# Designs tried in a protein design run: peptides against a protein of PDB entry 6IDX. Part 350

Target 1, 380 residues: chain A of PDB entry 6IDX
Amino acid sequence: KELAKLSADVTFATEFINMDGIIVLTRLVESGTKLLSHYSEMLAFTLTAFLELMDHGIVSWDMVSITFIKQIAGYVSQPMVDVSILQRSLAILESMVLNSQSLYQKIAEEITVGQLISHLQVSNQEIQTYAIALINALFLKAPEDKRQDMANAFAQKHLRSIILNHVIRGNRPIKTEMAHQLYVLQVLTFNLLEERMMTKMDPNDQAQRDIIFELRRIAFDAESDPSNAPGSGTEKRKAMYTKDYKMLGFTNHINPAMDFTQTPPGMLALDNMLYLAKVHQDTYIRIVLENSSREDKHECPFGRSAIELTKMLCEILQVGELPNEGRNDYHPMFFTHDRAFEELFGICIQLLNKTWKEMRATAEDFNKVMQVVREQITRA

## One batch from the design tools (peptide; made by RFdiffusion4, then SolubleMPNN)

Design b2_p30_4_s3 (from b2_p30_4, 17 letters changed)
Fold by OpenDDE base, seed 2:
Structure b2_p30_4_s3 (fold): chain B 380 residues (1-380), chain A 30 residues (1-30)
Amino acid sequence: as target 1 above (380 residues)
Amino acid sequence: SEFEKRFASRRPLQEEAARERREEIEERRE
């Protein structure tokens, strides 16, 4: 106990480190010997002293043994551990992950996000906070080959639902630190959209062009079997579809693929449009057909609007930005659905279409409509 | 709590890890 308190002093820490004191503490953890009276209390103070000493930055985190890592990981994976030990163990793991890529690799072999979910299903908000912080650390330090696995873990309905039900909708007010970790998690989640946002469409890629054709098919040929999509787009067929692509509100009626070459929002806009067309087909068809039947210049160009709205949503949600230490603002709605961004797009495109009608807008009013819609979204 | 203060003191390290990740992403786009 006194060692844990004194370890916060840099002078004491320096002297203790010079005496190989950290090595002694690590060996106490490595031994795993539960034979001592008050073992749990002693261990909790040992872990506290270890953390305080390491926080001075005098000793590299890489000094820890694999046995030490396994013991700490063991305290996190065991079902019945003292809360004080669990808290410090989570904090040690987070620090190890953040400070060392080599330690990250070792920890990622010993602990899964699935094991950390169990620590979210508790009433102790401090434990929940450390669990989310460790998840964030693992996500931040994940190498490129594992980023997709981490992305998939975040997209898992289970993690999302547990955070929503046990953390966000918990019986206790969210503390500042928890709010910050939820903010960080959300920023990291939105950054998964960045790849698609920065992916340019290839106008010569037939598979990508077939997605645009599918949008046309869903809007105008809803009763037609998708199997009859003639992949052999002869030039004569391009001319036939030019009218349909105009009715869809693309800027380039001849080759709508050109509208998706701008990054941002790149292919992310096409993903949103396709999601709307498949998941909310009635809404999609309604929006397209309501505008396709107008000859009065008050047509809302769906394709152009969808692209610019996707870009606007990326700007509002700060897609691709770094998590800021001073921010604690998170959006609970993004934990309610797996495709929350696409669902938000679907709500906002309806709002845009409504606002366009209410303003009696023409193509010249496009930027003005977008500004009004931005203000509506940011106030909601 | 002392533990919360200690945890808050680690935010710079989390931001640094985020910065490093961003730099790696940007370098691959060049």
Scores: peptide ipSAE 0.383, ipTM 0.897, DockQ to the pose 0.802; fails the geometry check
Fold by OpenDDE base, seed 3:
Structure b2_p30_4_s3 (fold): chain B 380 residues (1-380), chain A 30 residues (1-30)
Amino acid sequence: as target 1 above (380 residues)
Amino acid sequence: SEFEKRFASRRPLQEEAARERREEIEERRE
């Protein structure tokens, strides 16, 4: 206990480390000798002293043995471990992961995200905070080959639902550090959109062009019996599609694929449009048809609006930015749904369409409408 | 709190890890 307190002092820490004191602490953990009287209390203080000593940055984290890592991982994976030991063990693992790629590899073999999820279901907010911090650390240090697996673990309904129900909607006020870790988790989650945001559409890729054709089909052919596509020649069909792409509000009516060559938002805008068209089909059809039937120059161009809105949402949510140490703002909405970004897009595109009508906007007012919509979204 | 101070001391390490990851992503795009 005294050692744990003294270990916070840099002068004491330096002297203690020079005396190989940290090696003694590591060996105590490695021994796993449960036979000592007051073992749990002694272990809790040992782990505290170890953390405080290592936090001075005098000793490399790579000095720890595989046996030490396995013991610490064991305390996190075992049921009914003392809360004090569990908390310190999570903190040690988080520090190990952040400080060393070699330690990350070893820890990732011993611990699963599923095991960490169990520590989110507890009534102790400090344990919950350390568990989220460790998840964030594992996500940050994950190599490219494992990054998709981590992304999938975050996308798992189970993790987000547990965070929502046990942390965010808990009967306890969220402390500043928990808010920060939730912010970091959210930033990392938004960064998963960056790849699609920076992916240019290839206008020559037929599979990507077929998605745009599917948007047209859902808007215009869902009401027309597919049997009545007249066998009119290839040229009449191309001219018909050009008209449909104009009614959809694309900038390039001849080749809408060109509208998705700009990054940001690239293919992410097309993903949002397709999600809206498939999941909220009635809303999509309504928005498109209400504007396609207007000859009064007050039509809201859906395609252009959807692209610019996707870009705007990426800017507002700071997609691709690094987590800032000073921020603790997170959006609970993003924990409520698996496709929360696409759902937000669906809400915002309806808001845009409404705002366009209320302003009696024309194509010349496009930027003004977008600015008003930005202000509405950022105030909500 | 002592808890808050301890977490605050780790924020720079988390930011550094995020920076390193960003650099790796950018190097692969070039």
Scores: peptide ipSAE 0.386, ipTM 0.898, DockQ to the pose 0.830
Fold by OpenDDE base, seed 1:
Structure b2_p30_4_s3 (fold): chain B 380 residues (1-380), chain A 30 residues (1-30)
Amino acid sequence: as target 1 above (380 residues)
Amino acid sequence: SEFEKRFASRRPLQEEAARERREEIEERRE
């Protein structure tokens, strides 16, 4: 206990480290000897002293043995551990992950995000905060090959549901540190959209072109009896598709794929359109057909609007930006749904279409409509 | 609280990890 307090002093820490004191602490953890009277209290103070000593940055985190890592990971994975030991163990794991890629690799073998979810289902907000912080650390240090697995873990309906129900909707006020970790988690979640946002459509990729064709099919052929199969003439088909792509509100009526070559928002806009068309088909068809039937130049160009709205949402949500240590603002809405960005797009595209009608906008008013919509979204 | 102070002291390290990750992403795009 006294050692843990004194370890906060840099002078004491330096002398203690010079006396190989930190090695003694690590060996105490490594031994796992439960036979000592007051083992739990002694271990809690040992882990505290270890953390305080390491926080001075005098000793590399890479000095820890694999046995030490396994013991610490063991305290996090075991269901019946003292809360004081668990808290310090989570803190040590977070620090190890953040300070060393080699330690990350070893820890990622010993612990799963699934095991950390159990520590979110507790009433102790400090434990919850450390668990989210460790999840964030694992996400930040994940190599590209494992990033998709981490993304999938974050996309797990279970993790989001647990955070929503046990943290956000908990009976306790969210403290500043928890709010910050939720903010960081949200930023990291939005950054998963960055790859698609920066992916240019290849106009020659048939699979990507088939998605645009599917948007056309859902809008125009889903209500038409399959008997109106467009006649066999390749030129008449191309001319027909050009008309349909004009009615969809693409800028390039001949080759709509060209509208998705600009990054941002690249393919992310197409993903949003396809999600809307498949998940909210009635809303999609309504928006497209209401504007395709207008002869009065007050048609809202859906394709162009969807692209620019996707870009705007990426800007508002700061997709691809670094988490800021000073920020603690998070949006609970993004924990309510697995496809929260696409759902937000679906709400905002309806708002855009409504605002366009209310303003009696024409194509010349496009930028003005987008500005009004931006203000509406940022005030909501 | 002592807890809040300890967490606050870790924020710079989390930001550094985020920066390193960003640099790695940017280097792969070039």
Scores: peptide ipSAE 0.393, ipTM 0.900, DockQ to the pose 0.837
Fold by OpenDDE base, seed 5:
Parts: structure tokens; C-alpha cells; sequence
Structure b2_p30_4_s3 (fold): chain B 380 residues (1-380), chain A 30 residues (1-30)
């Protein structure tokens, strides 16, 4: 206890480190010697002193042994560990992950996000904070080949639901550090959209064209038996499709694929449109047909609106931006649904369509409508 | 709290890790 307090002092830390004091502390952890009276308390103070000493940045984190890592990971993976030991162990792991890619690799083999989820179910917000911080650290340090796996882990209903129910909707006020870690987690989650946001549609890719065709089919042919593919001549079909793509509100009525070549939002806009069309089909059909049946200049161009709205949402959510150390603003809504971005898009596209009608907008008012919608979204 | 102070002191390191990751992503896009 006294050592842990003294270890916060830089002068003491320097002298203690020069005396190989950290090595002694690491060996105490490595030994796992449970035979000592008050072992848990002693271990908690040992880990505290170790953290305080390492926080001075005098010693590299790479000095720790694999045995030390395994012991610390063991304290995190064991269900019946003292809260004080668990908290410090999570903090040590987070620090190791952030400070060393080599340590990250070793820790990532010993600990899964699934194991860390159990530490989110506790009432101790400090443990929850360290658990989320460690998840964030693992996500930040994950190599490219593992980023998708981490992405999938974040997309796991279980992690999201536990954070929502046990952290956000917990019976305790969210402290500043927890809010910051939730913010960081959210930024990292939104950055998973960046790949699709920066993916240009290939106008020559038939599979991508088939998605646009599926959007047309869902909007206009939903009641038509696919058997009546009229063998009518290729030219009449092309002219019909151009009309349909105009009714869908694409800017390029001849080749709607060209509307998705701009990044951002690239293919992410098409993903949102397809999600809306498949998951919220009635809403999609209603929006498209309501505007396609208008002979007045007050049609809301769905395709253009969907693209620009996706871009706007990416801007509002700061997709692809770095987490800022000074921020702690997170959106609880994004923990409520697995496809929260697409659901937000679905809400916002309805808001846009409503706002367009209320403003009696024309194509010339498009930017004004988008500005009003932006203000509405940012105030919600 | 002591907890908040300790955690706050590590935010720069988390931001650095985020920066390094961003640099790696950008280098692969070039």
C-alpha cells in the first residue's frame, strides 16, 4: 500500500526502477504464490504499484514476460477474481495493448472480446470502463486482417445489448471516462462504414447493377409475377428502365450506377437503399411511388436524396475521423439496433421526404431541404 | 477520482494508437 502510493511520485519511481523494483514486482505476479497471508490484497497493491511505476514512461512495456501476460490475462478470464485485482488487470492489459504491438499480439491470443463482455455485466462502472477501454485498445491495435473480426464482434448483438442494458441504462450515472470510452467505441464502430463509404461503384460490375435493378423491381414490380418478363425488344426495355430510374430519383437516369461513383458516400448509399427496400419495403415503396406518381415539379428524388443523406449522415457521425481525447459525446441509439446506421438512414429518409413535402420543394430547393434536414437530425 | 485521473492520463496514448491506425489505412489507399 505504501509502495503503491510512493510509486505515484516520479522521484521515488525513478529510484525504485533503478533498483530493479519493477522486476521484483513482475516476479511476484509471475510466481502466482497464493501461500501468503492476504495474497489478494498484496497482489492488488503489487499491481497498483506496477501500474503507477509504468505510467511514468521510464520503462518500456515490452519488458514484461509472457508469464506475466498470462497471469494478468488469467485474472481477467477467471470468474472468481477479486474486483480490485480484476480492475488493475484490465488496466494493465489495456496499457500493454496500447503501448506495444508485440504485447497486443500475445494478449489477443489469450483474451477474446467475448470474455470481456462478462466484465460489462457487473455493477462496478470502473471495471466496465476498463473493459470497454481494453476492447477499444484491441480494436485500435488490430491488424487489417483481424479488423473485420473485431468489426463483427462489435456488431455482435450481445456486446451491444450488454453495453446498452448494463452500462448506458444502468442504475448509475455515466462518468466522464465511461462516456469517453463509449464515444471512442462508437467512433471506431462508425469507422467500419468507411470502407463502403469510400468504395466507388463499378458501373461495369453486373452484380452491382443487379442491386439497382432490384431496387427498381421492389418499387415497381413487387406485385408482378416474375414470370411475365415480357420478351419485348431490348430498346423498349431500356427506355422503360430509364423512366423507372427517373422515377426512382437517380441523377443519371440512363446509368444510375454513375451516381454511386462519387466517394463519399459510394456504395454505402446503395447499401442503405437496399436495406430500406428489403427490411422496410412498405416504407420504401411508399416513398418511391408517392414521388413517382407526381406530375408536378414537387417530386422528391429518392435516389439523389438517399445518396446525399448518406453522405450527410457520414459527416454528422464523423465517419472516418479519429477519436478525440476531449470528447465524450455518444449516441445511445446506436446501441439499440444491430443495423443502427441503416435504421437511422431509414428514419432520416422519411424525415427528408416529409420535409420536402412540407416545404413544397422543387429540385432547385434540394440543398435547402438538405440543410433543414441536417438541422433536424443534429437537434434530435 | 484517482481512477478518472489515471484514465484521463492515458487518453493521449489511445489517440496515438488511433492515429497510427489511420495512417496505416491511408497508406494502403494510396
Amino acid sequence: as target 1 above (380 residues)
Amino acid sequence: SEFEKRFASRRPLQEEAARERREEIEERRE
Scores: peptide ipSAE 0.389, ipTM 0.900, DockQ to the pose 0.834

Design b2_p30_4_s4 (from b2_p30_4, 19 letters changed)
Fold by OpenDDE base, seed 4:
Structure b2_p30_4_s4 (fold): chain B 380 residues (1-380), chain A 30 residues (1-30)
Amino acid sequence: as target 1 above (380 residues)
Amino acid sequence: SMFSKRTRAFRPLQEEAAKERKKEIEEKKE
């Protein structure tokens, strides 16, 4: 206890470290010796002293043994661990992950995001904060080959639902530190969209062209059997498709693929359109047909609107931006659905279509409509 | 509190880790 208190003093810490005192503390953890009276209290003070000593930056985190890492990971992965030990163990793991890629690799073998989810299902907001912070740290330090696994873990309905129900909708006010970690988690989640946002459509990729054709099919041929193979299109079919792509509101009616070559939003706009068309088919068909049947120059160009809206949403949500240490703003809505971005797009495209009608907009008013919609979204 | 001190200390480290990751991604795109 006194050691833990004194370890906060830099002069004491320097002398204690020079006397190999930190090695003694690490060996005490490594031994796992439960034979001492008040072991849990002693261990909590040992871990406190270790953390306070390491905070001085005199000793590298890489000095810790594999046995030490396994013991600390054990305190996090085992059920029914003392809260005081768990808090300190989470803080140690987070510090190790953030300070050393080598330690990250070792820790990522010993713990899973699934084990950390259990620490979100508690009433202690400090434990919850450390658990989210550690998840964020693991995500940040994950190599490219593991990023997809981490992305999948974030997309897991379980993690999202637990955060929503036990953290965000908890009976306690969200503290600043938790708000920051939720913000970081959200930024990292949005950054998963960056790849698609920066992916240009290849106009020569048949699979991508088939998606655009599928958008046309869903809008105009919803009752017709998919049996008409796209291959033997007579000149009349090409002319028909050009008309359909005009009705869909693409800028390039001849080759709509060209509208997705601009990054941002690149392929992310096509992903949103396809999601809307498949998941909210009635809404999609209604929006497209309502505007395609208008001959009054008040048609809202769906394709162009969807692309520019996707770009605008990426700007509003700061997709691809780095987490800022000073921010703590997060949107609870993004924890309500696994495809929350696409769902937001679906809400916002309806808002855009409504706003277009209310303004009696023409193609010349496009930028003005988008500005009004931006203001509406940012105030909601 | 120890908690507030720890969590605040992680913020700049998380930002640094994010910068490193971004750099790695950009270097692979070139």
Scores: peptide ipSAE 0.449, ipTM 0.911, DockQ to the pose 0.912; fails the geometry check
Fold by OpenDDE base, seed 1:
Structure b2_p30_4_s4 (fold): chain B 380 residues (1-380), chain A 30 residues (1-30)
Amino acid sequence: as target 1 above (380 residues)
Amino acid sequence: SMFSKRTRAFRPLQEEAAKERKKEIEEKKE
């Protein structure tokens, strides 16, 4: 206890480290002293002293042994560990992950996101905060080959639902530190969209063109089997498709693929359109057909609107931005659904269509409508 | 509290890790 207190002092820390005191502390952890109730307090103070000593930056985090890492990871993975030990162990793991790529690799072998989820289901917000922080750190330090696995973990309905139900909708106010970690998690989640946002459509890629054709099919041929969509149309069929693509509101109704060559939003806009068409088919068909049947020049161009709305949503949500240490703003809505971005798009495209009608807009008013919609989205 | 001190100390490190990741992604695109 006294050691833990004194370890906050840089002079004491320097002297203690020079006497190999930190090595002694690490060995105490490594010894795996049986978690008897009387040793828990001693271990908690040992871990506190270790953290305070390491905060001085005199000793590299890489000095820790694999046995030490395994013991700390063991305290996080074992269900019957004292809360005080668990908190300090999570803090140590977070510090190790953030300060050393080598330690990250070792920790990533010992701990899974699934094990950290159990620490979200507790009433202690500090433990929950450390668990989310560690998930964020693991994601941030993950190499590219493991990033997809972490992305999949974030996409897990279970993780999102637990955060929503046990953290966000908890019977207690969200503290600033938790709000920041939720913000970071959200930024990292939005950055998973960046790849698609920056992917240009290849107008020569048949598979990508088939998606555009599927949008046409769903809108105009809803009873037709998608398997019967011939990729090679006769000139008469091409002319028919050109009319359909005009009714869909593409800017390039001859070759709609060209509308998706601009990045942002690139292929992300097409993903949103396809999601809307498949998951909210009635809404999609309604929006398209209501505008395709208009002869009064007040038709809302769905294709153009979907692209520009996707771009706008990326701007509003700051897709591709880095997490800022000073921010703590997060959107609880993004924890309510696995495809929350696409669902938001589906809500916003309906809002856009409504706003277009209310404004009695023409194609010349497009930018004005988009500005009004932006204001509506940012105020909601 | 120790908690507040620790969690605040993670913030700049997370930001730096994000910067490093962005740099790695940009370097692979070149």
Scores: peptide ipSAE 0.452, ipTM 0.911, DockQ to the pose 0.916; fails the geometry check
Fold by OpenDDE base, seed 5:
Structure b2_p30_4_s4 (fold): chain B 380 residues (1-380), chain A 30 residues (1-30)
Amino acid sequence: as target 1 above (380 residues)
Amino acid sequence: SMFSKRTRAFRPLQEEAAKERKKEIEEKKE
């Protein structure tokens, strides 16, 4: 206890480190010897002293052994651990992950996001904060090849649900530190959209063109079996499709794929449109048909609107931006659904369509409508 | 508190890790 207190002093820390004091502390952890009287208390103070000593930056985090890492990871993975030990163990793991790529690799072998999720299901917000912080650290240090797997993992969906239910909707106010970690997690989650946002559509890729054709099919041929997609379309069929793509509100009615070559939002806009068309088909069809039946120049161009709205949402949500150490603003709504971005798009496209009607907008008013919609989204 | 001190100390390290990640992504695009 006294050592833990004194370890906060730089003079004492320097002298203690010079006497190999940190090595002694690490060996105490490595030994795992539960036979000592007051082992849990002793261990908690040992871990405290270790953290306070390491905070001076005199000793590299790389000095820790694999046995030490395994012991600390063991305290995090065990279902029944003293809260004090767990908190310090999470903090140590986070520090190791953030300070060393080598330590990250070793820790990533010992700890899964799934194990950390269990520490979110507790009433202790400090444990929850350390658990999210460690998840964030693991995501930040993950190699590129593993990022997509982490993004798509069931663990991420489960993580979101648990954060919503046990953290955000918990019986306790969210503290500043938790709010910051939720912000970081949100930024990292939005950055998963960056790849699609920066992916240009290939106008020559038939598979990508088939998605645009599927949007047309869902809007205009909702009762038609997809198996009857005519192969070599006659000139009359091409002219028909050009009309349909105009009614869909694409800028390039001849080759709508060209509208998705601009990045941002690239393919992310097409993903949003397809999601809307498949998951909210009635809403999609209604929006398209309401505007396709208008001959009064007050038609809202759905395709153009969807693209520009996707771009706007990326700007508002700061997709691809780095987490800022000073920020703590997070959006609880993004923890409510697995496809929260696409659902937000679906809400916002309806808002856009409504706003367009209310303003009696024409194509010339497009930018004005978008500004009004931006203000509405940013105030909500 | 130890908690507030510790969590606050992680913020710049997380930002640094994010900067490093961004550099790695940019270097692979070149």
Scores: peptide ipSAE 0.453, ipTM 0.911, DockQ to the pose 0.936; fails the geometry check
Fold by OpenDDE base, seed 3:
Structure b2_p30_4_s4 (fold): chain B 380 residues (1-380), chain A 30 residues (1-30)
Amino acid sequence: as target 1 above (380 residues)
Amino acid sequence: SMFSKRTRAFRPLQEEAAKERKKEIEEKKE
């Protein structure tokens, strides 16, 4: 206890480290000897002293043995560990991951995100904070080959639901440190959209063109009695599709694929449109048909609106930006649904369509409508 | 508290790790 307190002093720490005191502490952890009275308390103070000593930056984190790492990882993975030991062990692992790529590799072999999720189900917000921080650290330090696995872990319904139910909807106010780690997690989650946001559509890719055709099919053929499929010749079909793509509100109604060559939002806009069309089909059809039947030049171009809205949402959510140490703002709504971005798009596209009608907008008012919608979204 | 001090100290390290990752991604695209 006294050692743990004194270890915060740089002068004491320097002298103690020079006497190989930190090596003695690491060996105590490595031994795993549970035979001592008050072992848990002693171990908690040992881990505290170790952390305080390492905080001086005099000794490299790479000095720790694989046995030490395994012991610390063991305290995090085992269910029946003292809360004080668990808290310090999480803090040690986070420090190791953040300070050393070599230690990250070793820790990533010993600990899974699933094990860390179990520590989110506790009432101790400090443990929850360290667990999320460690998840964030593991994601940040993951090599490219492991990033997809981490992304999949972040996309897991279980992680989202546990954070929502045990952290966000917990009976305790969220502390600043937890809010920051939730912010970081959210930034990392939004960055998973960056690839699609920066992916240009290939106008020659038939599979991508088939998605655009599916949007047309859902909008126009789902309400048409299957009997009226006009068996008209190939040229009449092409001309028909051009009209349909105009009614869908694409800028390039001859080749709608060209509208998705702009990055941002690239293919992410098409993903949002397809999600809306499949998951919220009635809403999609309503929006398209309400505007396709208008002859008064007050039609809201769905295709153009969807693309520009996707871009706007990426800007508002700062997709692709790095986490900032000073920020702690996060959006709880993104923990409520697995496809929260696409659901937000679906809400916002309805808002856009409503705002367009209320403003009695024409195509010339497009940018003005988008500005009003931006203000509405940012105030909500 | 030790908790607040430690968690706050992780913030710049996480930001730095994110910068390093971004740099690695940019260097691979060139």
Scores: peptide ipSAE 0.453, ipTM 0.912, DockQ to the pose 0.923

